# Designs tried in a protein design run: peptides against a protein of PDB entry 3OIQ. Part 96

Target 1, 212 residues: chain A of PDB entry 3OIQ
Amino acid sequence: KNRIFVSSSKDFEGYPSKAIVPVQFVALLTSIHLTETKCLLGFSNFERRGDQSQEDQYLIKLKFKDRGSERLARITISLLCQYFDIELPDLDSDSGASPTVILRDIHLERLCFSSCKALYVSKHGNYTLFLEDIKPLDLVSVISTISTKSTNSSKHSSSELISECDLNNSLVDIFNNLIEMNRDEKNRFKFVKLIHYDIELKKFVQDQQKVL

## One batch from the design tools (peptide; made by RFdiffusion4, then SolubleMPNN)

Design b1_p20_5_s2 (from b1_p20_5, 8 letters changed)
Fold by OpenDDE base, seed 1:
Structure b1_p20_5_s2 (fold): chain B 212 residues (1-212), chain A 20 residues (1-20)
Amino acid sequence: as target 1 above (212 residues)
Amino acid sequence: SPKFLSDEEEDELLEELKKK
C-alpha cells in the first residue's frame, strides 16, 4: 500500500472508521509522555483550529506491551532527545523503576522538526497512530530547504520518498504558523525565547515575514 | 483530540495486519 502524506491532522476526520493506512507527516515535536505503561509523542504543525489547543495535533503511540517494545521506545526517546539537545533524566537508572518522562511545550524552547512515518489504525470511528519510523530534521537543513525552492527533483525513485513538494509545503506552512504565533501578543511562542535562536534563524524569520 | 482505541482493539487490528 502506498504511504499517504498528511498535511493536516484534520485529514484523519475523513478517514475510514475501520482501516489500516500507512501515513507520513512533518511536524514539530511538542510533547513526550513516557510512563510505566505508555509512550506517546506529541507533534504539531500549529494549524489554526479555532479555540482548540494547537499542541499535540498528532498524538503518536509507541508500542509498549513487552520488554522488547519498551526498550525500543526508551531508545527512540533517548536518541530523539540527544539529537535535539533535550535533557532527560537517566533512563538507564539501575534502580528497577521505569523512568517517567513528561515534557510539554517543547516548541517554546526548541524547534524539533521531525519527519514521521505512522500507521493509522481505526475501528468504530476511533483511531490510533502508531509510530513506524522517525527522522529528526536539522533546523539549518530545514531553513535551507525552504529558502532554496528545490528545483532539483533528484531522480530518487518516486515510490518511497515524500514528494519534495509536499515536504517543502509542510515546512513552509509550519514556519508561517509560527510567524503568526510570534506576532500574536497572547501567544506564548516567541522566536527570541528559543534556546537556539541565532543570527541565521533571525534572518530567515525576518525574510519570511516580508512574504506574509 | 484523537480518541485512542482500547489496547484490546489495537491488538486485534495489529494481528489482522500480520495476517496480510
Scores: peptide ipSAE 0.198, ipTM 0.800, DockQ to the pose 0.813; fails the geometry check
Fold by OpenDDE base, seed 2:
Structure b1_p20_5_s2 (fold): chain B 212 residues (1-212), chain A 20 residues (1-20)
Amino acid sequence: as target 1 above (212 residues)
Amino acid sequence: SPKFLSDEEEDELLEELKKK
C-alpha cells in the first residue's frame, strides 16, 4: 500500500473508523514521554487550532510490550536526544529501574525537525499512530532546502513517492507558523530564546518575515 | 487529543497486520 503524506493532523478526522494506513509527515519534536509502561513522542507543525494547545498535534506511540520493544524505544529516544543535543538522564544506568523521561515544550529551546513514518491504526473511531521510522533533519539542511526552492530530484528509489513538494511545503508552513508565534506577544515561542539561535537562522527568519 | 485504542484493541489489530 502506498504511504500517504500528511500535511495536517486534522487529516485524521476524515480517516476511516476502522483502518490501517501507513502515513508520513514532517514536524517538530515537542515532547517525549517515557515511563515504565509506555513511550510517546509528541510532534507539531503548529497549525492554528483555535484555543487548543499547538503542542503534540501528532502523538506517536512506540511499542512497549516486551523487553525487545522497550529496548528499541529507549535506543530510539537516546539516539534522537543525542542528535538534537537534548540532555537525558542516563538510560543505561545499571539500576534495574527503567528511567522515567518526561520532556515538554522542546520547541521552545530547540527546533527538532523530524520526518516520521507511522501506522494509523483505528477501531470504533479511536486511533493510534505507531512509529515505524524516524529521521531527524538537520536545521541547516532544512533552511537550505527552503531557501533554494531546489527541486533537486535526488533519485532515491521510486517506491517511497513522497512528493518533494509536500515535504518542502510542510517545512515552509512550519516556519511560517513559528514566525506568527514569534510575532505574538502572548506566545512563549521566540526564535531568540533557542539555544542554537545563530546568525544564519536569524538571517533566514528575517528574510521569511518579509514575505509574510 | 487523539483517543488511543485500548491495549487489547491494539493487539488485535497488530495480529491482523501480521497475517497480511
Scores: peptide ipSAE 0.193, ipTM 0.797, DockQ to the pose 0.765
Fold by OpenDDE base, seed 4:
Structure b1_p20_5_s2 (fold): chain B 212 residues (1-212), chain A 20 residues (1-20)
Amino acid sequence: as target 1 above (212 residues)
Amino acid sequence: SPKFLSDEEEDELLEELKKK
């Protein structure tokens, strides 16, 4: 079965009430919820949804049913946090209670771009997105990818291009949404408040703002 | 917010996936 690229989490409203659909999207990591019983990752592209929260538009469940899946989930969280330089409470606390990790609004401090593969699994109109694969994306690589493709719109080579165009379009859309949020005085998101805000990101944002 | 499936519904669907 072909994996479907998802540009909006609203696409799931049109999905079958009983289905298993492999999907892929790119979004910013917004939340981590690791407890004794569940592991969830929240992602957003910050698409405007009227009065709806722009956070956690994609809520992804990690399997967390046995010691093996729990261990895999914990390792996944640790590796993601290490990659994005997210401070976790010491998971190795000698107190035999597995620490609870609840992080929200990650995007206010760090832009954690992630390419996710998931299974859309639905029954009776309810659905769960199960994580199949996650690839963290380097911000410098994201910026470079957006900057280079703005110039190369002319080479239509058919099949491999769809997924790469979809990825790039989604990355551009995310940045455009972040720029709009940054311009909104009521929005908590500000680029200058990012821990990793540097001259390269500043320049990129300034250049993108001229096109919008 | 998406309404999650019950754990039982998830398990049923995951078992259906393994059989295909």
Scores: peptide ipSAE 0.197, ipTM 0.800, DockQ to the pose 0.795
Fold by OpenDDE base, seed 5:
Structure b1_p20_5_s2 (fold): chain B 212 residues (1-212), chain A 20 residues (1-20)
Amino acid sequence: as target 1 above (212 residues)
Amino acid sequence: SPKFLSDEEEDELLEELKKK
């Protein structure tokens, strides 16, 4: 089945009112919402949407209907948080109350780049994005990918060619949007407030700022 | 904000997906 690369969450406004479409996007993890009944991940590319919050432009639902799906959701959250060094309360607490985790504005402390595969499922003009797969991306690898105009398209097979161009363009767009947010005095996002702000990220941001 | 499907609508569509 042909997977569609999505560069903007606005693309879904043009999608069929009754469809199931496999999609893929790259974005920053912005929120985690785990309750007794729901598991949601928020992502954003920080595309300008007027005065609306740039957070949670992609709300991705994890299936949370039975013990198996709940366990998978919890494991997914734990692995993501472990990868990004996000502190979570112990999700495995033997206390029969499933811990509630509500994290917001994750991007203010950590740049959590993620490649997501999801199912767009629509009926009657409403839609849900169901998580199929998530790959956390290493920031150093993201920086290197943007910095190296990597023309080395490894010719993966023709039908699922996420153009390396689409991925790279989305990563560049995200950084450009973050640079704009960093320049805005009213925006809470600042690179210097990131926990992992190092000399490498500093140099990269300074170099990208010269191109904008 | 995305308007989510109802749980019933989600289940119906996910079952249709399994049949294809």
Scores: peptide ipSAE 0.198, ipTM 0.800, DockQ to the pose 0.755

Design b1_p20_5_s3 (from b1_p20_5, 8 letters changed)
Fold by OpenDDE base, seed 3:
Structure b1_p20_5_s3 (fold): chain B 212 residues (1-212), chain A 20 residues (1-20)
Amino acid sequence: as target 1 above (212 residues)
Amino acid sequence: KPKFLSDEEEDELLEELKKK
């Protein structure tokens, strides 16, 4: 079955009430919820949805039912947090209590761009998104990709199932939404409050603000 | 907010996926 690229979490409102659909999206990591019984990742594109919270627009479940799936979930969380420089408590602690991790509003401190593959699984109009694969994206690479959108597709045949156009459009949309949030005095998001805010990000934001 | 499937409904659908 072909994997569907998803540009908005609203697309799922039109999805079949009983289906299994492979999907792919790019979004910012907004939350991590690891407990004794569940593992969830929240993502957002910060698409405006009226007065509703823009956080956790994509709530992705990791399988957490047996020791093997629990181990895979913990490894996934550890690797993501290592890549994004997110401090976690030791998940391998010899204290027989499974560590609980609850992180929210990650986007207020770090821009954690992620390309996600998931299974949309629905029954009776309810659905769950199960994580299949996650690729963290480097912010410098994201900025460079958006900035170079006008120059020749170098024929690197990346066998990636996403069209370069769909990925680039979603990355631009996310940055545009973040710029709008940064301009809103009521919004908690500010680029200058990011831990990794540097001269390159500052320049990029200033250049994008002139086009909007 | 999206309503999640029950754990039982998720397992049934994941088993249907393995059989295809």
Scores: peptide ipSAE 0.202, ipTM 0.798, DockQ to the pose 0.824
Fold by OpenDDE base, seed 5:
Structure b1_p20_5_s3 (fold): chain B 212 residues (1-212), chain A 20 residues (1-20)
Amino acid sequence: as target 1 above (212 residues)
Amino acid sequence: KPKFLSDEEEDELLEELKKK
């Protein structure tokens, strides 16, 4: 089955009320919700949706039904947090309760770019996005990819032609949205408040701001 | 917020997927 690239979570409003569709998107990790009964990852491209919160536009469910799926979910979260240098609250192992992790507004401290493969599953107009795969993206690599109009169409094989253009366009759109948020005095997002705010990111943002 | 499927509906659809 061909995987569909999704540029907006609004695209799902046009999807069939009963379907199973493999999708892919690129977004920032905004939340992690791990409890005893569920595991959810929130993502956003910060597309303007009126007065609604721009966080968690893509809410991705990890399977959490048995000990094996729970372990996989916990490992996935651990690896993501390790990659992005996200401090998990000390999973106080002393209470025999499964550690609860609730992180929100991750984008206020860290830009966690992620390429997600998910399964859109719908019935009666309701849907769930199940995580199939997640690839964290390095910020330096993202900046480099946007800055170099890499017209290098490496013709990777025809079956998953997610156009390198679709990925690049989504990354540009995310940065443009973040620049707009940074300019808004009412918005909590500020580049200078990112823990990893460096000279490279500063320069990139300044250069992108001149084009907007 | 997207309204999730019920766990039962999710299970039914996931089983339909395994058969294909």
Scores: peptide ipSAE 0.200, ipTM 0.797, DockQ to the pose 0.772; fails the geometry check
Fold by OpenDDE base, seed 2:
Structure b1_p20_5_s3 (fold): chain B 212 residues (1-212), chain A 20 residues (1-20)
Amino acid sequence: as target 1 above (212 residues)
Amino acid sequence: KPKFLSDEEEDELLEELKKK
């Protein structure tokens, strides 16, 4: 089945009430919710949705039903947090209590760009997005990709044709939304409050702000 | 907000996926 690129979480409102659809999107990691019984990752493109919270526009469920799926979920969270320099309690603690992790508003401290593959699974108009794969994206690489407009046809394996245009457009849209949030005095998001705010990101934001 | 499936509905649909 062809994987569908999703540019907006609103696209799911038009999806079939009973379906299984492989999807892909790029978004910022906004939340992590790990309990004894559930594992959820929140993502957002920060699309304007009126007065509603822009957080967790994509709520992705990891399977968490047996020791194998629980272990995979914990490893996934650990690896993502290691990649983004997010401090977690030790998830591998030999203390027989599974640690609870609840992180929110991750985007206020770190821009955690992620390419996600998921299964849209629906019945009776309710749906769940199940994580299939996640690739963290390097911020410098994201900035470079947007700045150069280079369709670098990296001839990577032909099996999942994401339109390079769709990926690039989504990355641009995310940055534009963040710039608008940064300009809004009522919005808590500010680029200068990011832990990784450097001269390169500053210059990029200043250059993008001139086009908007 | 997206309304999740019940755990039972998720299990049923995931088993349907393994059969295809």
Scores: peptide ipSAE 0.198, ipTM 0.797, DockQ to the pose 0.778
Fold by OpenDDE base, seed 1:
Structure b1_p20_5_s3 (fold): chain B 212 residues (1-212), chain A 20 residues (1-20)
Amino acid sequence: as target 1 above (212 residues)
Amino acid sequence: KPKFLSDEEEDELLEELKKK
């Protein structure tokens, strides 16, 4: 079955009540929830949903049923946090208590762009998104990708089922949503409060603000 | 907010798909 690119978490409202659908999306990491019994990653594109919280629009479950899946979940979180320079408590602590990690509002401090592959799994209209794969994206590459409207259909290999257009459109939409949030005095998100706010990001935001 | 499946419902659905 072909993987479906998802531009909005609302798309799942129209999905079959009993199905498995491989999906892919790009979003910002907003939360990490690791306990003794579950592992969840929250993502958002910050699409406007009326008065609903724009956080955790994509809630992704990691399998956490046995020692093997638990270890994989912990490694996944550790690698993701290492990539984004997110400080975690030591997950390998010899204290036989599995460390609990609860991070929220990650996007207020760091823009953690991620390309996610997941399985939409549904029964009786309820669904779970299971993580299959995650690729963290560096902010410099994201900015360069948006700034270069690559008219080059790079003949890159037929194996990446993602339209470069779908990826670029989603990245643009996320930045546009962040710009709107930054302009809203009531919104907690501000670009200048990001730990990694630099001259390149500042210039990019200023240039994008002229188009909106 | 998405309502997750129970772990049992998830397992049943995953088994049904391994049989196809």
Scores: peptide ipSAE 0.198, ipTM 0.792, DockQ to the pose 0.720

Design b1_p20_5_s4 (from b1_p20_5, 9 letters changed)
Fold by OpenDDE base, seed 2:
Structure b1_p20_5_s4 (fold): chain B 212 residues (1-212), chain A 20 residues (1-20)
Amino acid sequence: as target 1 above (212 residues)
Amino acid sequence: SMKFLSDEEEDELLEELKKE
């Protein structure tokens, strides 16, 4: 089945009430929820949805039903947090108690751009998004990709027909949404409060603000 | 709002997915 690129979490409102659809999207990691029984990752592109929270627009479930799936979920969280420099309690603690991790509002401190592959699975109009793959994206690389309108047709032969244009458009939309949030005095998001806020990000934001 | 499947409905669908 061809993987569908998703630009908005609203697209799922039009999806079949009984289906299995492979999807891909790009978004910011906003939350991590790991308990003894569940593992969820929250993502957002910060698309305006009226007065609703812009967090967790994509809530992605990791399979968490056996020791193998639980181990994979913990490893996935550990690797993501190591990549984004997110402090976690030691998940490998020899104490036979699985550590609980609940992180929210990650985007207020760190821009954790992620390319996600998931399965949309629905029955009776309810759906779950199951994580298949996740690729963390480097912020410098994201900024470079947006700044250089160069469709670098580096044919990395990912056999998945995901338009490089769709990826780039989603990255631009996310930054535009963040700029709007930064301008809103009522919004908690501010670029200057990011732990990794540097001269490069500052210049990029200033240049993008002139186009909006 | 995302309405999640029940754990039972998820299990049934995941078993269907393994057969395709």
Scores: peptide ipSAE 0.170, ipTM 0.791, DockQ to the pose 0.822
Fold by OpenDDE base, seed 1:
Structure b1_p20_5_s4 (fold): chain B 212 residues (1-212), chain A 20 residues (1-20)
Amino acid sequence: as target 1 above (212 residues)
Amino acid sequence: SMKFLSDEEEDELLEELKKE
């Protein structure tokens, strides 16, 4: 089955009530929820949804049913947090108690761009998104990708099922949404409060603000 | 709002996915 690129979490409202659909999206990591029984990742593109919270628009479940799946989930969380420089408590604590990790509002401190592959699984009009694969994206690479209007459709026949256009459009939309949030005095998000706010990001935001 | 499957419905669907 072909993987579908998803630009909005609203797209799932039109999906079949009984289906298995491989999907892919790009979004910011907003939350991590690891307990004894569940592992969830929250993502958002910060698309305006009226008065609803813009956080956790994509809630992705990691399989967490047996020791093998639990280990894979913990390794996945550890690797993501290591990549984004997110401090976690030691997940390998010899204390036999599975560490509980609950992080929220990650986007207020760090822009954690991620390309996610998931399975949309639905029955009776309810659905779950199961993580299949995750690729963290470097912020410098994201900025470079947006700044270079890829007029070069270089025929890199890399088997990546996503058009470079779909990825770029979604990255632009996320930044535009963040710029709008930054302009809103009521919104907690501010670029200057990001731990990794540097001269490059500052310049990029200033240049994008002139186009909006 | 995202309408989640019950844990039971998820388990059934995950068993169906193993058979495909």
Scores: peptide ipSAE 0.166, ipTM 0.789, DockQ to the pose 0.823
Fold by OpenDDE base, seed 5:
Structure b1_p20_5_s4 (fold): chain B 212 residues (1-212), chain A 20 residues (1-20)
Amino acid sequence: as target 1 above (212 residues)
Amino acid sequence: SMKFLSDEEEDELLEELKKE
């Protein structure tokens, strides 16, 4: 099945009311919601949507129906948090209750770039995005990819051409949106408040700000 | 607000689309 690259969560407004569509997008991890009954990951590209919260534009559901799916969801969250240096509240509560993890506004402290594969599943105009795969992206690699004019279109095979251009364009758009948020005094997002704000990110942001 | 499918609606749809 051909996977569709999604640049905006608004694209789903035009999707079929009864379908299964494999999709892929790149976005920042904004929230983690793990309860006893649900596992959700929030992502955003911070596309301007009027006065609405720019967080959680993509809500991705992990299957959470049985012990196997629950375990997979918990492992997925653990691995993501380990990769991004996100401190989870001690999941080792001695109380045999499954620990509840609710993290919000992750992007205010860390830029957690993620390439997500999901299934768009719809009925009667309602939809759910089910996680199929997630790849965390290293920020240095993201910066290098944007900074290097991608001259090497490696001709990957014709049918799943998520154009290297689509990924790069989405990464550029995310950074541009973050730069705009950083310039807005009312916006809580500031690059200087990121835990990993270093000289490399500072230089990159300064150089991108000259183009905007 | 994202209107999620109910778990029942998700299961029904996933079963219908496995038969196609």
Scores: peptide ipSAE 0.166, ipTM 0.785, DockQ to the pose 0.673
Fold by OpenDDE base, seed 3:
Structure b1_p20_5_s4 (fold): chain B 212 residues (1-212), chain A 20 residues (1-20)
Amino acid sequence: as target 1 above (212 residues)
Amino acid sequence: SMKFLSDEEEDELLEELKKE
């Protein structure tokens, strides 16, 4: 089955009540929930949904049912957190207690852009998104990609299942939403509060703000 | 409100996926 690129988590409201659909999206990591029984990752593109929370618009489950799936989930979280410089408690602690990790509002401190592949699985109009693959995206690379959107597609034949247009449009939409949140005095999100806020990000935001 | 599958419904669907 062809993988569907998803630009909004609202698209799932129109999906079949009984289906298995491979999907792909780009979003910011907003939460991590690891307990003894469950592993969840929250993502958002911060699309305006009225008075609803813009957090965790994509709730992605990692399989967590046996020692093999639990190990894979823990490794996945560890690698993501290492890539984004997110401090985790030692997941391998010899104390025999499975470490609990609950992180929320990650986007308030770090912009963790991620390209996710998932399975949409539905029954009786309820659905779950299961993680198949995750690619963390470097912020400098994201900024460069958005800034160069007008220059010739150098034929890097990356066999990536995402159209370059869909990826670029989603990245632009996320930044536009973040700029709107930053302008809103009631919104907790501010670019200047990001741990990694630098001169390059500042300049990029200032240049994008002139177009909006 | 996003209605999630029960853990049992998820297990059944994941087993169906392994047979395809």
Scores: peptide ipSAE 0.171, ipTM 0.789, DockQ to the pose 0.836

Design b1_p20_6_s1 (from b1_p20_6, 10 letters changed)
Fold by OpenDDE base, seed 2:
Structure b1_p20_6_s1 (fold): chain B 212 residues (1-212), chain A 20 residues (1-20)
Amino acid sequence: as target 1 above (212 residues)
Amino acid sequence: SKILEEAEEFLNSDEEPIYK
């Protein structure tokens, strides 16, 4: 079955009430929820949804049923946090208790762009998204991709061809949404409050703001 | 795949969906 690129979490409202559908999206990591019983990752493209929170528009479940899956979930979180320079408590603490990690509003400090593959699994109209794969994206590479309009076909041979257009459009939409949030005095998001806010990001934001 | 097996297990379980 072909993997469907998802540009909005609203797309799931039109999905079958009983299905397994492979999907892919790009979004910002917004939350991490690791407890003794579950592991969830929250993502958002910050699409406006009325008065609803723009955080966790894509809440993704990791398998957490046995020691092997729990270990994989912990490794996944550790690797993501290492990549994005997110401080975590030591997950390997010699205390035989699995550490609890609850992080929210990650996007207020760091723009953690991620390409996610997931399974949409629906039963009786309700659904869960299960993580299949996650690829963290470098912010400089994201900025470069948007700025150059270059369909740089990185011929990486993964048989699941995401439309480069769909990826680029989603990245642009995310930045446009962040610019709108930055302009809103009521919104907590501000580019200047990002830990990694540099001259390159500043220039990019200023240039994008002229088009909106 | 192990994830497809998990999805099938979920469909056959009493686990509550995340989105209602």
Scores: peptide ipSAE 0.317, ipTM 0.897, DockQ to the pose 0.848
Fold by OpenDDE base, seed 3:
Structure b1_p20_6_s1 (fold): chain B 212 residues (1-212), chain A 20 residues (1-20)
Amino acid sequence: as target 1 above (212 residues)
Amino acid sequence: SKILEEAEEFLNSDEEPIYK
């Protein structure tokens, strides 16, 4: 079955009431929820949904039913947090107690761009997203990709299932949404509060703000 | 795939979906 690129979490409202559909999207990591019984990752593109929270628009479940799946979930979280410089408590604590990790509002401190592959699985019109694969994206690479969209990108034959157009459009939409949030005095998101806020990001945001 | 098996198990279980 062909994997469907998802540009909005609203797309799922039109999906079949009983189906298994492979999907792919690009979003910011917003939350991590690891307990003794479950592992969830929250993502958002910050699309405006009226008065609804813009956080965790894509809540994705990791398999967490046996020791093997629990280990894989912990390794996945550790690798993501290492890539994004997110501090975690030691997940390998010798204390025999499974560590609990609850992180929220990650986007307020770090822009953690991620390309996700998941299974949409529905029952009676309700659904769960199950993680298949995750690729963290480097912020400098994201900025460079958006900035060079007007020039013929050299055919890097990346076997990536996402069309370059779908990826670029989603990245632009996310930044536009973040710029709108940054302009809103009531919104907690501010670019200047990001731990990794630098001259390059500042210049990029200033240039994008002139087009909006 | 292991994820497809989990999806099928979920479809056959009494587990509630995350999104209602």
Scores: peptide ipSAE 0.317, ipTM 0.896, DockQ to the pose 0.886
Fold by OpenDDE base, seed 5:
Structure b1_p20_6_s1 (fold): chain B 212 residues (1-212), chain A 20 residues (1-20)
Amino acid sequence: as target 1 above (212 residues)
Amino acid sequence: SKILEEAEEFLNSDEEPIYK
């Protein structure tokens, strides 16, 4: 089945009211919600949506119905947090209570770029996004990809691969949105408040700001 | 796939979608 690249969560407003559609997007991880009954990951590209919170534009559900799926969800969260240097409480605590993890506003401290594959599943006009796959992206690799204007479209014409153009455009759009947020005095997001704010990121942001 | 099966189960369940 052809996977659709999604550049905006508004694209779902035009999707069928009863469908299963494989989708893919690139966004920043903004929230983690792990309870006894649910596991959700929030993502955003920080597209302007009026006065609404720019967080959790893509709320993705992980399977959390049995011990096997719960374990997989916990492992997924642990691996993501390890990759992004996000401090989690010990999820493996032998205390028979499944630890609750509620992290919000992750983007205020860390830029956690992620490539997500999901199933859009709609019923009666409402929908849920189910996680199929997640790939964390290295920030240095993201910066390099944007900076090199990689014209090497290896035309892997498989209808399931994100076009290199779609990926690059989404990454650029995210950075542009973050730059706008950084310029807004009312916005809590500031690049200088990122834990991993270094000379490379500083230089990249300064160079991108000259193009905007 | 197991996820497709879950999606089909969801469609047939009384579980409410996340997005309303």
Scores: peptide ipSAE 0.317, ipTM 0.897, DockQ to the pose 0.878
Fold by OpenDDE base, seed 4:
Formats: sequence, C-alpha cells, structure tokens
Structure b1_p20_6_s1 (fold): chain B 212 residues (1-212), chain A 20 residues (1-20)
Amino acid sequence: as target 1 above (212 residues)
Amino acid sequence: SKILEEAEEFLNSDEEPIYK
C-alpha cells in the first residue's frame, strides 16, 4: 500500500472507520510524554482549527508494552532530544524508578522539525497513530530547502516530485503559521524567544514575512 | 512489521483509541 502524505490532521476525519493506513507528515515536535505506561510524541503544523488548541495536532504513540519496546522508546526520545538540544532530566538516575518525562510547548523554545511515518489505525471511527519512523530535520536544511524550491517551480517531472512538493508545501505552511502566531500579540510563540534564534533564521523569517 | 503487529494487536484489544 502506498504511504499517504498528510498535510492536515483534519484529513483523518475522512479516513475509514476501520482501517490501517500508512501515513507520512512533517510537523514540529511540540510535546514528549514518557511515563511508566506510555510514550507519546506530540506534533503540530499549527494549522488554524478555530478555538481548538494548535498543539499536539498529531499525537503519536510509541510502542510501550514490554521492556524492549520501553527501552527503544527511551532511546528514541534521548536521540531526538540530543539532536534538537532538548534538555532532558537525567534518564539514568540510579533510582530504579523509570523517570517520567513530560515536556510541553517545545516549539516555544525550539523549532524541532520532524518527518514522521506512522500507521493510522482506526476502530469504530476512533483512531490511534502509531510511530513507524521519525527523522529529525535540521532547521538550516529546512530553511535552505524552502528557499531553493521557491525558485524551481517549473520542472514538473512525475512521481517523486509529489512527495517533495508536499513536504516543501508543508514546511512553508508551518513557517507561515508560525509567522502568523508571531504577529499575534496574544500568541505565546515568538521567534525571538527561540533559544536557537540566529541571524539566518531572522533573515529567513523577515524574507518570508514580505511574501505574506 | 513489528508496528503492524502492534496495530493489529490494538485493533483486537479493548484499548481505547487516542482520538475519539
């Protein structure tokens, strides 16, 4: 079965009430929820959903049923946090209690772009997204990708282009949404509050703001 | 895949979906 690229988590409203559908999306990591019993990653593209929270639009479950899967989930979180320079409480605390990690609003401090592959699994119209694969994306690479493809719109060669176009469009949409949030005085998100806010990001945001 | 197995297990379980 072909993997479906998802541009909006609203797409799932049209999905079959009983299905397993492989999906892919790109979004910002917004939350990490690791407890003794579950591991969830929250992602968002910050699409406007009326009065609904823009956080955790994609809540993804990691396998967390046995010691092996728990260990894999913890390693996955550790690697993601290392990649994005997210401070975790020491997971290696000598206290035999598995540390609980609850991070929220990650996007307020760091833009953690991630390409996710998941299984949409529905039962009676309700669904869970199960993580298949996650690829962290470097912000510099994201910025460069958006900047370069805005100029090359003319070469429509067939099948591989759809996934790249979809990815790029989603990345642009995310930035546009962040720009709108940044302009909103009521929104907590501000680019200047990002820990990694640098001259390159500043310039990119300023250039994108001129197009909007 | 191990994840497909988990998905199948979920479908066959009484576990509630995250999204209602």
Scores: peptide ipSAE 0.320, ipTM 0.898, DockQ to the pose 0.888

